Peptides against a protein of PDB entry 7UQJ. Designs and how they scored, part 192

Target 1, 160 residues: chain A of PDB entry 7UQJ
Amino acid sequence: PELYQNFNITPPRGVLFHGPPGTGKTLMARALAASCSSDERKITFFMRKGADILSKWVGEAERQLRLLFEEAKKHQPSIIFFDEIDGLAPVRSSKQEQIHASIVSTLLALMDGMDNRGQVIVIGATNRPDAVDPALRRPGRFDREFYFPLPDVKARFKIL

## One batch from the design tools (peptide; made by RFdiffusion4, then SolubleMPNN)

Design b2_p20_5_s1 (from b2_p20_5, 12 letters changed)
Fold by OpenDDE base, seed 1:
Structure b2_p20_5_s1 (fold): chain B 160 residues (1-160), chain C 160 residues (1-160), chain D 160 residues (1-160), chain A 20 residues (1-20)
Amino acid sequence: as target 1 above (160 residues)
Amino acid sequence: as target 1 above (160 residues)
Amino acid sequence: as target 1 above (160 residues)
Amino acid sequence: EVKYEIVIDDKGEVTLIPVE
């Protein structure tokens, strides 16, 4: 309840952080995890990279996702942060369809299968929200989207 | 009350985020907005870029600022975030004086005109705090300043 | 209570932000400080750099740490942010042992001496968590660790 | 415990909404 209430997330809703790289999506997810963590309720933060799940676990990616959600549920309240989720869940019309389709289907089922009484939040970060399967962006999944704009290029050059 | 209470900002005080670009001032302002938002009290976040107000609304910038503050007041509790506020409110001694002077004067009046009972917070972000009009940095305006240091140059090179 | 509750930090527990430089650890600490600040309860943000405490206060570093914690307690709710804490509290096996050992011992004692009812949070940021004394990473000290991964180099180049 | 909703709009505006 409270983690979802803390994020004002109707359980079992995910949050999509999108925007160019270096906008601090990962930083924000960590800050949220820290800020929602209290002594009475330690929030466990699980970080995975979408492309790494595909590349490291070719043929076992669905199982790794299941294990991740099970571990997150076991250690609730928890946050699952998927960095580069566009690498994990590309739009279904992309030519690498079949392998991606099973992973997307698994992620959809895992998000839909989260109990509303659970204290697991899912945050996806992407640089290309339009490259994320629209099915993940529906109510009850990543139904909240947070854009992270680049600091202006002029700003970046002043930092260099 | 509570948004101000959440920021410990004596209303109607603004916060100046300053530091080199890409130190995540914008990210911070967003994180603050998110962390102060709850289910019962939706914080509305208004983002404007200082240079864009000048460039998009040449001759109407004062009116656009008024409308922004009115909308923020209507949707309170709210945060107004001015990114690149040094572009909006340069030091009065800068040669582009007259057009900037009216905008600065309007922003000063709008900040001074915020009700102490209101739930509107103003955050300014700048890369050049010394390029911001000192009148904006007085008590009751941007009277709190948070520096955002660059990650150490050695750190930047280890990231490259 | 509330600051600790907001961070879900068992008082007097510290948070270690670790990860490569430029991942926004310092930014996040400031965001958290600002987000937890309310009108009724001004969170005072104390920033110190670990290496600066050693270099500026050779022979007085322990006293400066004590004064910092006393001031933070006086101005509670407060956040003490140690940037580059690996410079302040290197692993005991590092050759500059004796001077560092007393500072680490003092910091340990100060963290252990924080009242569980206090509203002082300690955030350490490091680029090398393994270079931080393990004694600081125990329960009741920096017992929460948040990694900050680099944005992938490819991601940075897509932002450039 | 003040609970917060993070709202980021399509423009990249992050709104934090306090939740009870």
Scores: peptide ipSAE 0.060, ipTM 0.262, DockQ to the pose 0.100; fails the geometry check
Fold by OpenDDE base, seed 3:
Structure b2_p20_5_s1 (fold): chain B 160 residues (1-160), chain C 160 residues (1-160), chain D 160 residues (1-160), chain A 20 residues (1-20)
Amino acid sequence: as target 1 above (160 residues)
Amino acid sequence: as target 1 above (160 residues)
Amino acid sequence: as target 1 above (160 residues)
Amino acid sequence: EVKYEIVIDDKGEVTLIPVE
């Protein structure tokens, strides 16, 4: 929230962190949450893993997403971080595809339903940006994308 | 590599990075891999995800682990990074437990079979150190553990 | 330290982590510190911020640097991490330039005075590698550099 | 076991601090 205010940029409802595994996407999200927290203004950081939303909350994933967004709104300013957001995509089965479509639809609706005045930022992290439903990447959702490159191989070689 | 030489410390065969999700475990492993590469000496970095070893290579996971370690040895100095190494632990099913036990046994054997002179470091990352088979945490395997704490707000004040 | 020994690479006296803010430079330095610590051999990690060396220790910065290096040598194997090492560079004022030159000169002398057998590694982190005095980047000092790429500059501008 | 404290600054800089 403060990070975006500092930049005179309309706060994105959602930011997609993408890049190879272990490029610090989740660390950055936490860092952003921490950075935006001052003594005067604490940011609440919610972290969920995309695969856990599907696997741990079988049949309740939508309800848990709603509760998460409600809790984030209640504790605003807030960051909701979805790690492995492509993991909301099931393993290829027709039944899982339906569940995925419903969960993604719920997430879309929750992101769309965030008031522009709400100090809730959603960060999705993925190693596979192309596996993220294009609907999630539209304006008002994950409309900003951050590529986390590998530590440059050249830089890497200088440390050894 | 050089960091350890400076300390006259016997290079660990394996290092366990553990801590809450998004504390930079994978970033750290990559940056360690980066840090170990000089212009004169390039480190080869192999990355695998524990869950991918189980899911993508059903019935071939052991063979793929062997090939990975052979390739790492061939391209030494090397780092093998296992992200979500606790994901080598299957969901609790008897059949999956047997597969898990076999994969873990293979990984143990591969780590034990690394020559002390071998320039292959194995880094395992987990959010659940207690879900990592204790056999992997023994000397000569993942015998060094790194806790990646959450950015503690108090900790932030100590660093800033 | 052990990571470098495995690679038969001459241990750097200093390693420069450079890259844009939030790329995990400081995280990496600490994880390196952790990685070098075993149950048998604990590494002492000293962290200082470049700006704090100038601002908190006005007129004593050189003495504090000497004390830091003495303490690091006393507690070897040790890592000295200078976060924002470019912050040893004052804001452009003639008086601050003189103070900077003196502090940098002291740091150079301390790094040069480290015995090649000393188990003290210095890690400097900066967001502005070009703001780091070139003298610090010479062999026997910060002679190894790691670039921590931002999440693609385009992505960074979208968050910031 | 070396514990690292992650510090993330206002610029999104992530700082890992080993904690005792």
Scores: peptide ipSAE 0.007, ipTM 0.323, DockQ to the pose 0.092; fails the geometry check
Fold by OpenDDE base, seed 4:
Structure b2_p20_5_s1 (fold): chain B 160 residues (1-160), chain C 160 residues (1-160), chain D 160 residues (1-160), chain A 20 residues (1-20)
Amino acid sequence: as target 1 above (160 residues)
Amino acid sequence: as target 1 above (160 residues)
Amino acid sequence: as target 1 above (160 residues)
Amino acid sequence: EVKYEIVIDDKGEVTLIPVE
């Protein structure tokens, strides 16, 4: 919220970090969390992996997502970072649709239910933005996207 | 100093990157791959996740590991980066010992079978080095370890 | 040395990594250090922060720089990485000129005193290349520069 | 400088809590 308030931009509820693996998406999310936190404004950073939510919380993934968002709201200003969000919310038409549909629906509802005044930012990281359910990429959800390119190999050839 | 003092590179057959999540382990491994590659000497970078090898290749994980090492050898000089290696090779005494024992044994054999003349470096990344099978941390395997601390918040304020 | 020998480029005594914070300058420097080291050629990596040299070694910063360069020379091939080098060698005309002038002069002398045959590479990282003393950016010092762009500025306007 | 406490739960979930 306040980060974007300073820019007179409606704070995105969600930001999608995408790009090849190991391009620093997780590192950037942590760096953002640290930078947005001042002495006066401490940001709580929640990190979860999409696949971990599915695998560790079979049948409870929805509840765990709700609890996560509630905790993030309690500890606002906060960042929820979903690493590998494509593992949590794959494209609906996937063979796993039946398994993921409820979780995706829950995540959508949680993101839609975030009041624009809430000091909760959701960051999703993926290596495959096209593997993320398009519903999550709509306005009011992960409506901002950042491409993390491979640090330019030409720049690396200049660095070498 | 300490990071490189340990590079008595006899090419460590394996390097273990460890530290809190999102400290840039994967990014470092990629940066290493790119920096070791020149125009004349292209390094092939193979990235796999430990959990993905287990989950995607149930009953074929051993074969996939063998194929990976064969491909890495064919495309040498090469780096095999195992992200979340604790997911592939958890401590043997874990309840998953029976499931992972063969995979761990295969990985050990593959690492031991790397001729010192082979231009294949294996990098493992974990948030929990103690969750990695100690057999993998022995000389001739992941015998070099690098701690990735949280980027110092002062460094982050200057990184912002 | 050898990295640059492959490019028929006189090995720069210094390389300046510059760009907005969090663009991976420190990460790249570490990656370079690891990639430049082979079995036969182990690179020692010294990492220091500019501000740390000033703050931790008040009145001894010059001596610490000399010791660092001596250690780097003893452990060659080596890389000295100065993170936040603008904290060590700010623009001379700054209010800190009197405090930094001797340190800058010492660093200049140390960089100038590196024989071109010395296997010591100095990497400076800064978010503010214009805050680095221009004398450090001259040929034979930090004479190679690498810009680490923000992952797409449009992306940054979306991150911020 | 915001100091963070890193809480890693039994499931390996990471929470960074700002501490004074």
Scores: peptide ipSAE 0.049, ipTM 0.301, DockQ to the pose 0.076; fails the geometry check

Design b2_p20_5_s1 (from b2_p20_5, 12 letters changed)
Fold by OpenDDE base, seed 5:
Structure b2_p20_5_s1 (fold): chain B 160 residues (1-160), chain C 160 residues (1-160), chain D 160 residues (1-160), chain A 20 residues (1-20)
Amino acid sequence: as target 1 above (160 residues)
Amino acid sequence: as target 1 above (160 residues)
Amino acid sequence: as target 1 above (160 residues)
Amino acid sequence: EVKYEIVIDDKGEVTLIPVE
């Protein structure tokens, strides 16, 4: 409830942050996790990189995703942030299809299995929303998208 | 000496920054490199990503690590920052064991070969300290660990 | 014209940002994109990670590079920022030669095919300029190099 | 287009502030 109220969104299962790299998607996700945490209600923030799930957990990626969602549920209210989610769920292309398809299918199932009343929000960050499997962008998954434009300069980056 | 005095730490060979991604591990490593640099004493900061050492230097990763440590010693005082060090030194799992084992063994030997009086500090950043080979977390290697928690909210991220 | 005037550089096709990771290469690239944008002239900023182009687009990386340059031309004035470009264009080493060689060759051809009058600038960021294929560092490609030293301490990072 | 002010505090905490 409050977590989703802070987003001013009817509780999405997943929010896709997309925009040019460095636009603050990761920072925003953390800032949201921070801003939604209070002394009384700490939000647990889980972050994974999409590429890391594929590379570091070859053959265990599906299990690690399951564990992540279980841990997020255990520590609710929680945010699962997938940085570079297009690395986790690339559009099904022929040659890497089988391994990626299993991981994507697992993520789909995990997002579909989220109780809408659960205080777990999933944030995916990508620089290429079109490179994310469109099945993840359906209702009940990453059904809200936030575009992170490049900050226009008139805000002087004074690295003071 | 001074480099470690600036850390207020009894001179570790290696410091492991661990915590959720985005918690500023990379930023802190850079801020430390900056804060330890003065007009009189510039610290040379070397950064490598763990995954990059494995992927970009297939079959030369060990040599590149040696060169990195030699260069760091040559340019002392220096910091070697390994971002995503769990990509370089994943826990020995069966299928990728041989290549990773050689690289990990090289990193172990390089850290063990560091004269504790040398002004070279190694910082490893990981989101998963348990995914780092436990041999790297032993005394004389990454024997100091700093947890980067999610920023607690009281610092209002006014995303205004 | 103005885009290159803002860089105070005779119009390079490509600028290589190199230096220790976290020295603000990505931030600078975005700050440049932003500083070159005005209310009258918005710069379109495209960012890709070198490793992502290789991993996420296996067998389509060349096509995706072409599309990127076409889109950048369509949305000129534009900046194409390749983060970790050494992941895209690693020095030709024996075992990964063929796939990398094709992608590098495509990037070379795309940079060579840029009309010098086009308002498209390419920025490559690397931590290892020597790991970038030297063919990319030739005139008419990444022919301008900016070293990002570690920020000296006294410059407080007030990113205002 | 949302303009962001990036505020880094004395602790190195980075804040993105949307500015008009």
Scores: peptide ipSAE 0.000, ipTM 0.228, DockQ to the pose 0.026; fails the geometry check

Design b2_p20_5_s2 (from b2_p20_5, 11 letters changed)
Fold by OpenDDE base, seed 5:
Structure b2_p20_5_s2 (fold): chain B 160 residues (1-160), chain C 160 residues (1-160), chain D 160 residues (1-160), chain A 20 residues (1-20)
Amino acid sequence: as target 1 above (160 residues)
Amino acid sequence: as target 1 above (160 residues)
Amino acid sequence: as target 1 above (160 residues)
Amino acid sequence: EKRLLIKIDSNGNVTEIEVE
């Protein structure tokens, strides 16, 4: 709610933060989670790295994604932040392709299965939006994109 | 010494920083290394990523861990920071299991072999403490755990 | 230009930032990009992770490197930042060796092919300069190295 | 010479980043 109010955007299911690494995508996702948390309403923030989902969860990645979304739903309002989400959808290369395709398909299904009334926001961070599977960038998934430019010289990052 | 004085904690061999990614675990480990360094006493900070130890050093990972601990001892007072330490102890999956188990066993032995009087602190950072081999979380290893919560609400990220 | 003027260094093709992780290598690379950008001259900043080049682009990694350098040239003045560049040149292990060797060879060729008059700076960040292929550290490639020490206690990160 | 100033709070959070 407050996240969407802050952006004056109809609540997206998924927001893609894209831009050069260390532009503060992860920090922003956290700041958003923090800023939307109140004493009365704590937002639960879940984070996974795309590469970790592939490497640490070989053969269980799909189950772990399901569990993550279930836990996020249980602890709503919640944010699921996928850092390096382009690590989940690496370009289709033959043998890793099948495993990656299955994980991406699972993520698609989980995002599609989110009730629009669910207070679960998914944030994906990538340095390469074009390396993210186009299916993830469709409406009802990561349908909002925020570019994180390099800080310009004049921009003071005040994290207050 | 000073690190332990700052925290009023009996000197652990290993400290596990756990919490969501981008909570500043890596930054804190560095700030600690910095804060414990003085003009009179420079702390040497060694950092390795868990995934890098497994991937970049296939077949030499154990030797590289040994060398790291030897170098840390030689340059004491020192901090060894393992980022993504859960990457060293990924869940037991069959074939990678043996290599991972050997590396974890080496790390265990190295931590156990640290003389408690040695001025070598090991910091492990993880986003998933439950994915870290329980053997690493035992007394004399990573026996102190610091949770890095999400920043609370009152921090307004003003990217000005 | 301004980057080189700031460092009073003859324009290197490549600068290697090395030092413990989280010493601000990535942050510095960005601050440099920002600081060299003006209203009149925006520097385009491209970033890739070494591991991402290897994992996400198996078989296309070479093409993607070429495209990256072409795009950087097209958008000059530009900075190409390779985070974890030691991930591109992992120690020669048999089967991954050939793919890694090909990618490294492509990067070498691209750096060698940069016209010295091109306003494209390549910054590589590593925690292990000795794990970077020595061929990358030769003149005309990453021929300037900046050590990022741990911040000392009193050191305000004055990266001058 | 440009200076990167990073302000870290008591919690180890970067609160300010300034380039001088």
Scores: peptide ipSAE 0.000, ipTM 0.259, DockQ to the pose 0.024
Fold by OpenDDE base, seed 1:
Structure b2_p20_5_s2 (fold): chain B 160 residues (1-160), chain C 160 residues (1-160), chain D 160 residues (1-160), chain A 20 residues (1-20)
Amino acid sequence: as target 1 above (160 residues)
Amino acid sequence: as target 1 above (160 residues)
Amino acid sequence: as target 1 above (160 residues)
Amino acid sequence: EKRLLIKIDSNGNVTEIEVE
């Protein structure tokens, strides 16, 4: 409720889900997508893995990102979930610089180019928020961060 | 409790979580990490995917493994979780032999090199324990195996 | 029960789990595998990712698929779960045509070659059913489709 | 109809998986 109500008022804000892997970031992104889907308003959920965008689309990653954002815009309300976004948008100082730089620049431009009226939420999930290019963590991009703590001690995986 | 109490007495034992994918191996590794974290003792959880260590670090996978184990040793008590470890350590008889052989050899050496006093638990998760190099399944390495059955019908994964 | 009871009567039907990623398709496939496993009848669950069959086994993907189906047939009752099946079986019109075409053709032949008496269920999970080759969605293949809606607000993946 | 109930908490943790 609150995230979606706040989304009606606030510009398309990227949400960075960060925290240890398998804390359910992917699952929460899905649950959020679902929670925001009512019978009246089906949210379209797009998911990409950061590493897959690089590996599957060498030389077309920018185009694939553009197409993804265009498709998400066409299917509003929508969620774009980038799993393992640190694989897509490593800090610019990382030695794999040039190819990542163009993809990050494209993602930045796509996030900045989202009209404030768009019902497109971008969720990035990472285990290493500090490995994500700080430019993505600026206001108007992934400007909300949700830490997914490791399930605390009381999370008895009672696998009964 | 029991796994951690037994860890105080037994040398750093690798634990192989095996079973069908999404039986919650990754989730259990996390829950174990969490359950072993008390307010007084935060366990540092390191996670890597086997395939990612190969793919992201072609030619540096050994160094990345060394750094991972060193970091885990610095942040004791710690858990190193290798998800999809069969992707990292395929059986030596598999035709992709040479690059895998060095990585497996490095992982073997790192597991053997863990001081008996180290509070570093290595958890490997695989869907195919028989696809894991048998050398990793020897005593002092992944010498404990936990089968994650598919959650049976009545298996309420009550993750409390 | 019903899917498995109906499997005793109906030809080996592929089930396409489609819906937004992280709607628990993988988890449902597992839960189904588990739910069909009784103490008396252990179901063998095989999982592969579509992209991994392509990436890990360039030039041997067909053979790996054949081996997978043979292994599944040997370990009946069994479930073969293809996660991200759109990565394995993209629509033929996609620019990576030739290598995908052979793999799709092999998967088609393997699904068609499943004896009606076989207790092998094939579950494909995709986020993009329309990106899956329509030939796979025909009767006798992935002829049952289950939409995994985004889990509604109450995060009850009540996959009813 | 078998029902998979996945309970996700507010933190996105799967807290319960029930197969009915």
Scores: peptide ipSAE 0.008, ipTM 0.253, DockQ to the pose 0.027; fails the geometry check
Fold by OpenDDE base, seed 2:
Structure b2_p20_5_s2 (fold): chain B 160 residues (1-160), chain C 160 residues (1-160), chain D 160 residues (1-160), chain A 20 residues (1-20)
Amino acid sequence: as target 1 above (160 residues)
Amino acid sequence: as target 1 above (160 residues)
Amino acid sequence: as target 1 above (160 residues)
Amino acid sequence: EKRLLIKIDSNGNVTEIEVE
């Protein structure tokens, strides 16, 4: 009996979409945002690339994350989509520990600080779930994971 | 009477998938490869990111493109998918003209050198079609363009 | 202004989606279900695989089809989607004639028994339309056929 | 309330997305 979990979207704070590149993770997140949008209730969709947050905002990444979450909260209901989230919060490599640790800590605090009553969903997409800091994959954060297999024709017929 | 063009896929040499990020360009390219693959006729799918070709192989990008096209030809029928192709062949920005010009020229020559009898399809995906060198968008190259709109739910349900 | 035909689906009793695997037939069926769902009028979507009906329900396939159609009728407006319908109703191969003939006959009777006032749409998806029993492709059954070419982007944009 | 139905297979693959 295929459990259609009727996600009564009591919005999971965080959902991790993982799978090979080009499996539709970003498309899914956009489709979710669009699908949850009614004429009466538009979902605001915020998209960021993990690597862009690091590269464009050297030393301001934490501030940019705060602003993003504040804007998402202001525009509830909303989805924050992090494409290539492993670029934002890679598993601690020793050489870049401090900067990445501060960004991860900020993201953790922002996800933890989202009241369960908040209509902000955070979707992270990665090709490398094991390259995402395990702290982000804990309950109350990216605690739901969805695997996007390579579209074998059959798998894509399942999703598509 | 909606003309179901029986795409007798006389394979377009080049197809440009363009539209906002996360509209399913990469997923479509993979699905094409998978869908064209029967049990009797497997399509070989080659994926490259435009930025990766530039960044990993400074000075060897032309050689890597040649090798890619040679491999694709060897494994016919095949699809070469360039994700973020605007990264590989951006419209000439003055500061990086020579290196980009050589890569673009190589890609043009490779696409032009594909015999029409070749079962190699090249798919470029971009979020910025206007950032792709117009030389790539000419007949015999990326001469077919497909716009991937943002999946507004209504649009996607209309098109699905 | 692209005429979004509001498919006021005066419901065709049956629609056959055919084309190579990976062409988005299943996606299209789901999207049709969801697109036809307004806030005022929810469409119930029932999905079955043709092969699953045969394999899981040896000797009960006819009963399962009856139950499916009864449930679909109960939850009008509804879509019944048969994925891989050629698995359910293959063109008569001599060795499996009797079992398949009974299932086909049941499906025919169920489709014929749907009052035109019934808001039940049946969508069959197949990669092999010629492997579907021609009796299913007659008027009042799967009398509308949609070819899903290998997703040339336009085909998917017509579908997406 | 629109419900997002995500069908996840036994392997954790998203196999269906429905919006109710």
Scores: peptide ipSAE 0.017, ipTM 0.296, DockQ to the pose 0.125; fails the geometry check

Design b2_p20_5_s2 (from b2_p20_5, 11 letters changed)
Fold by OpenDDE base, seed 4:
Structure b2_p20_5_s2 (fold): chain B 160 residues (1-160), chain C 160 residues (1-160), chain D 160 residues (1-160), chain A 20 residues (1-20)
Amino acid sequence: as target 1 above (160 residues)
Amino acid sequence: as target 1 above (160 residues)
Amino acid sequence: as target 1 above (160 residues)
Amino acid sequence: EKRLLIKIDSNGNVTEIEVE
């Protein structure tokens, strides 16, 4: 709250980190979690994977998402980092699509239900921003986006 | 050339990056790929995920691994980066265990079949090194291991 | 040896990691230190900050730099990582400028004094490559440079 | 479920990283 309040920037409810795999999205999320915590104010960083939400929490994914957001709220200020948030996107089977749609709907509702005063930031990371449900990218959700380019090839040539 | 020449370090056929999630394993693999390519000699960087090998290539995973290694050999010098290589570890179903065992055996055979003259490096990244099949960690495979610690605070105090 | 031999790349004595803060420069340096170490050959990673060299070691900074390079040579293969190496650049006071100039001159002499046979790599990281003394960026010193881009500036305005 | 707790000092330096 206070850091974003000091910038007169409405804290994003959600931030989408997008770019090719291994461009440091997860690292940046951790570094942001780091940079937003102070000696007096530790940030709690929750990390989940889109694919894990689907595979590990089959039939309970919605409940686990709710619990995650409740825990994040209890431990605020907090960051919820969803790595591979495109992994919440439907895979080809219609039965999985319905499950995915329910999970995405739950995530949308949880993000919409975050009061602007909540010290909970949600960061999504994806290699495929176009595979992220456009509903997740609306204002009040993942409304801020960061492109993680490949480290510039010219700079890479200077690396060696 | 000369750095590794000076170290008398036989280039590992395989390197295992391990450590907590978001410690930059994938970023490092990309940076290594970058740092090994010059203007005259570009390194081709192939990236795959352990879970993708299992899920996307059900029944063709072995063939796709072979094709990957053949492509890496055709485009040498190359790096094959397996992110979440522990995702090739057995899942609880016996039928999946056999598929996993076949895929792991194929990967082992492909790594063992890399002639020492091959300009192909395989990098595996995992958050769970103990979940990586010990056979993959033997000499001539992922025989070098790199721990990516959480950015240690003591190390950060030594950075400051 | 052999993989690098095939690239005909002279090992840099020094590598400059540059780019905005939080782009993973320090992480990359640590992971390179990791990636160059094997079970049989551990790389010793020395980490210092430019500002710490100046602030903690006022009047002894040159001696501490010499000791650091001697220790790195004793524990070779080694990496010396200078985070915020631009912190060795002069701050506005003339008295500090002279101290900075002496420290930079000492660092230059130490980097120039590294025989090509030394298994010591120096990595500098900075958010301000233009604040790094051009003398440090010459061949045989920090002669290779890596740009760690921000995720796109439009995205950065969306991060904050 | 691992929690990453990151402590930063007043200067923006991470002073603690805990995985819970």
Scores: peptide ipSAE 0.000, ipTM 0.293, DockQ to the pose 0.089; fails the geometry check

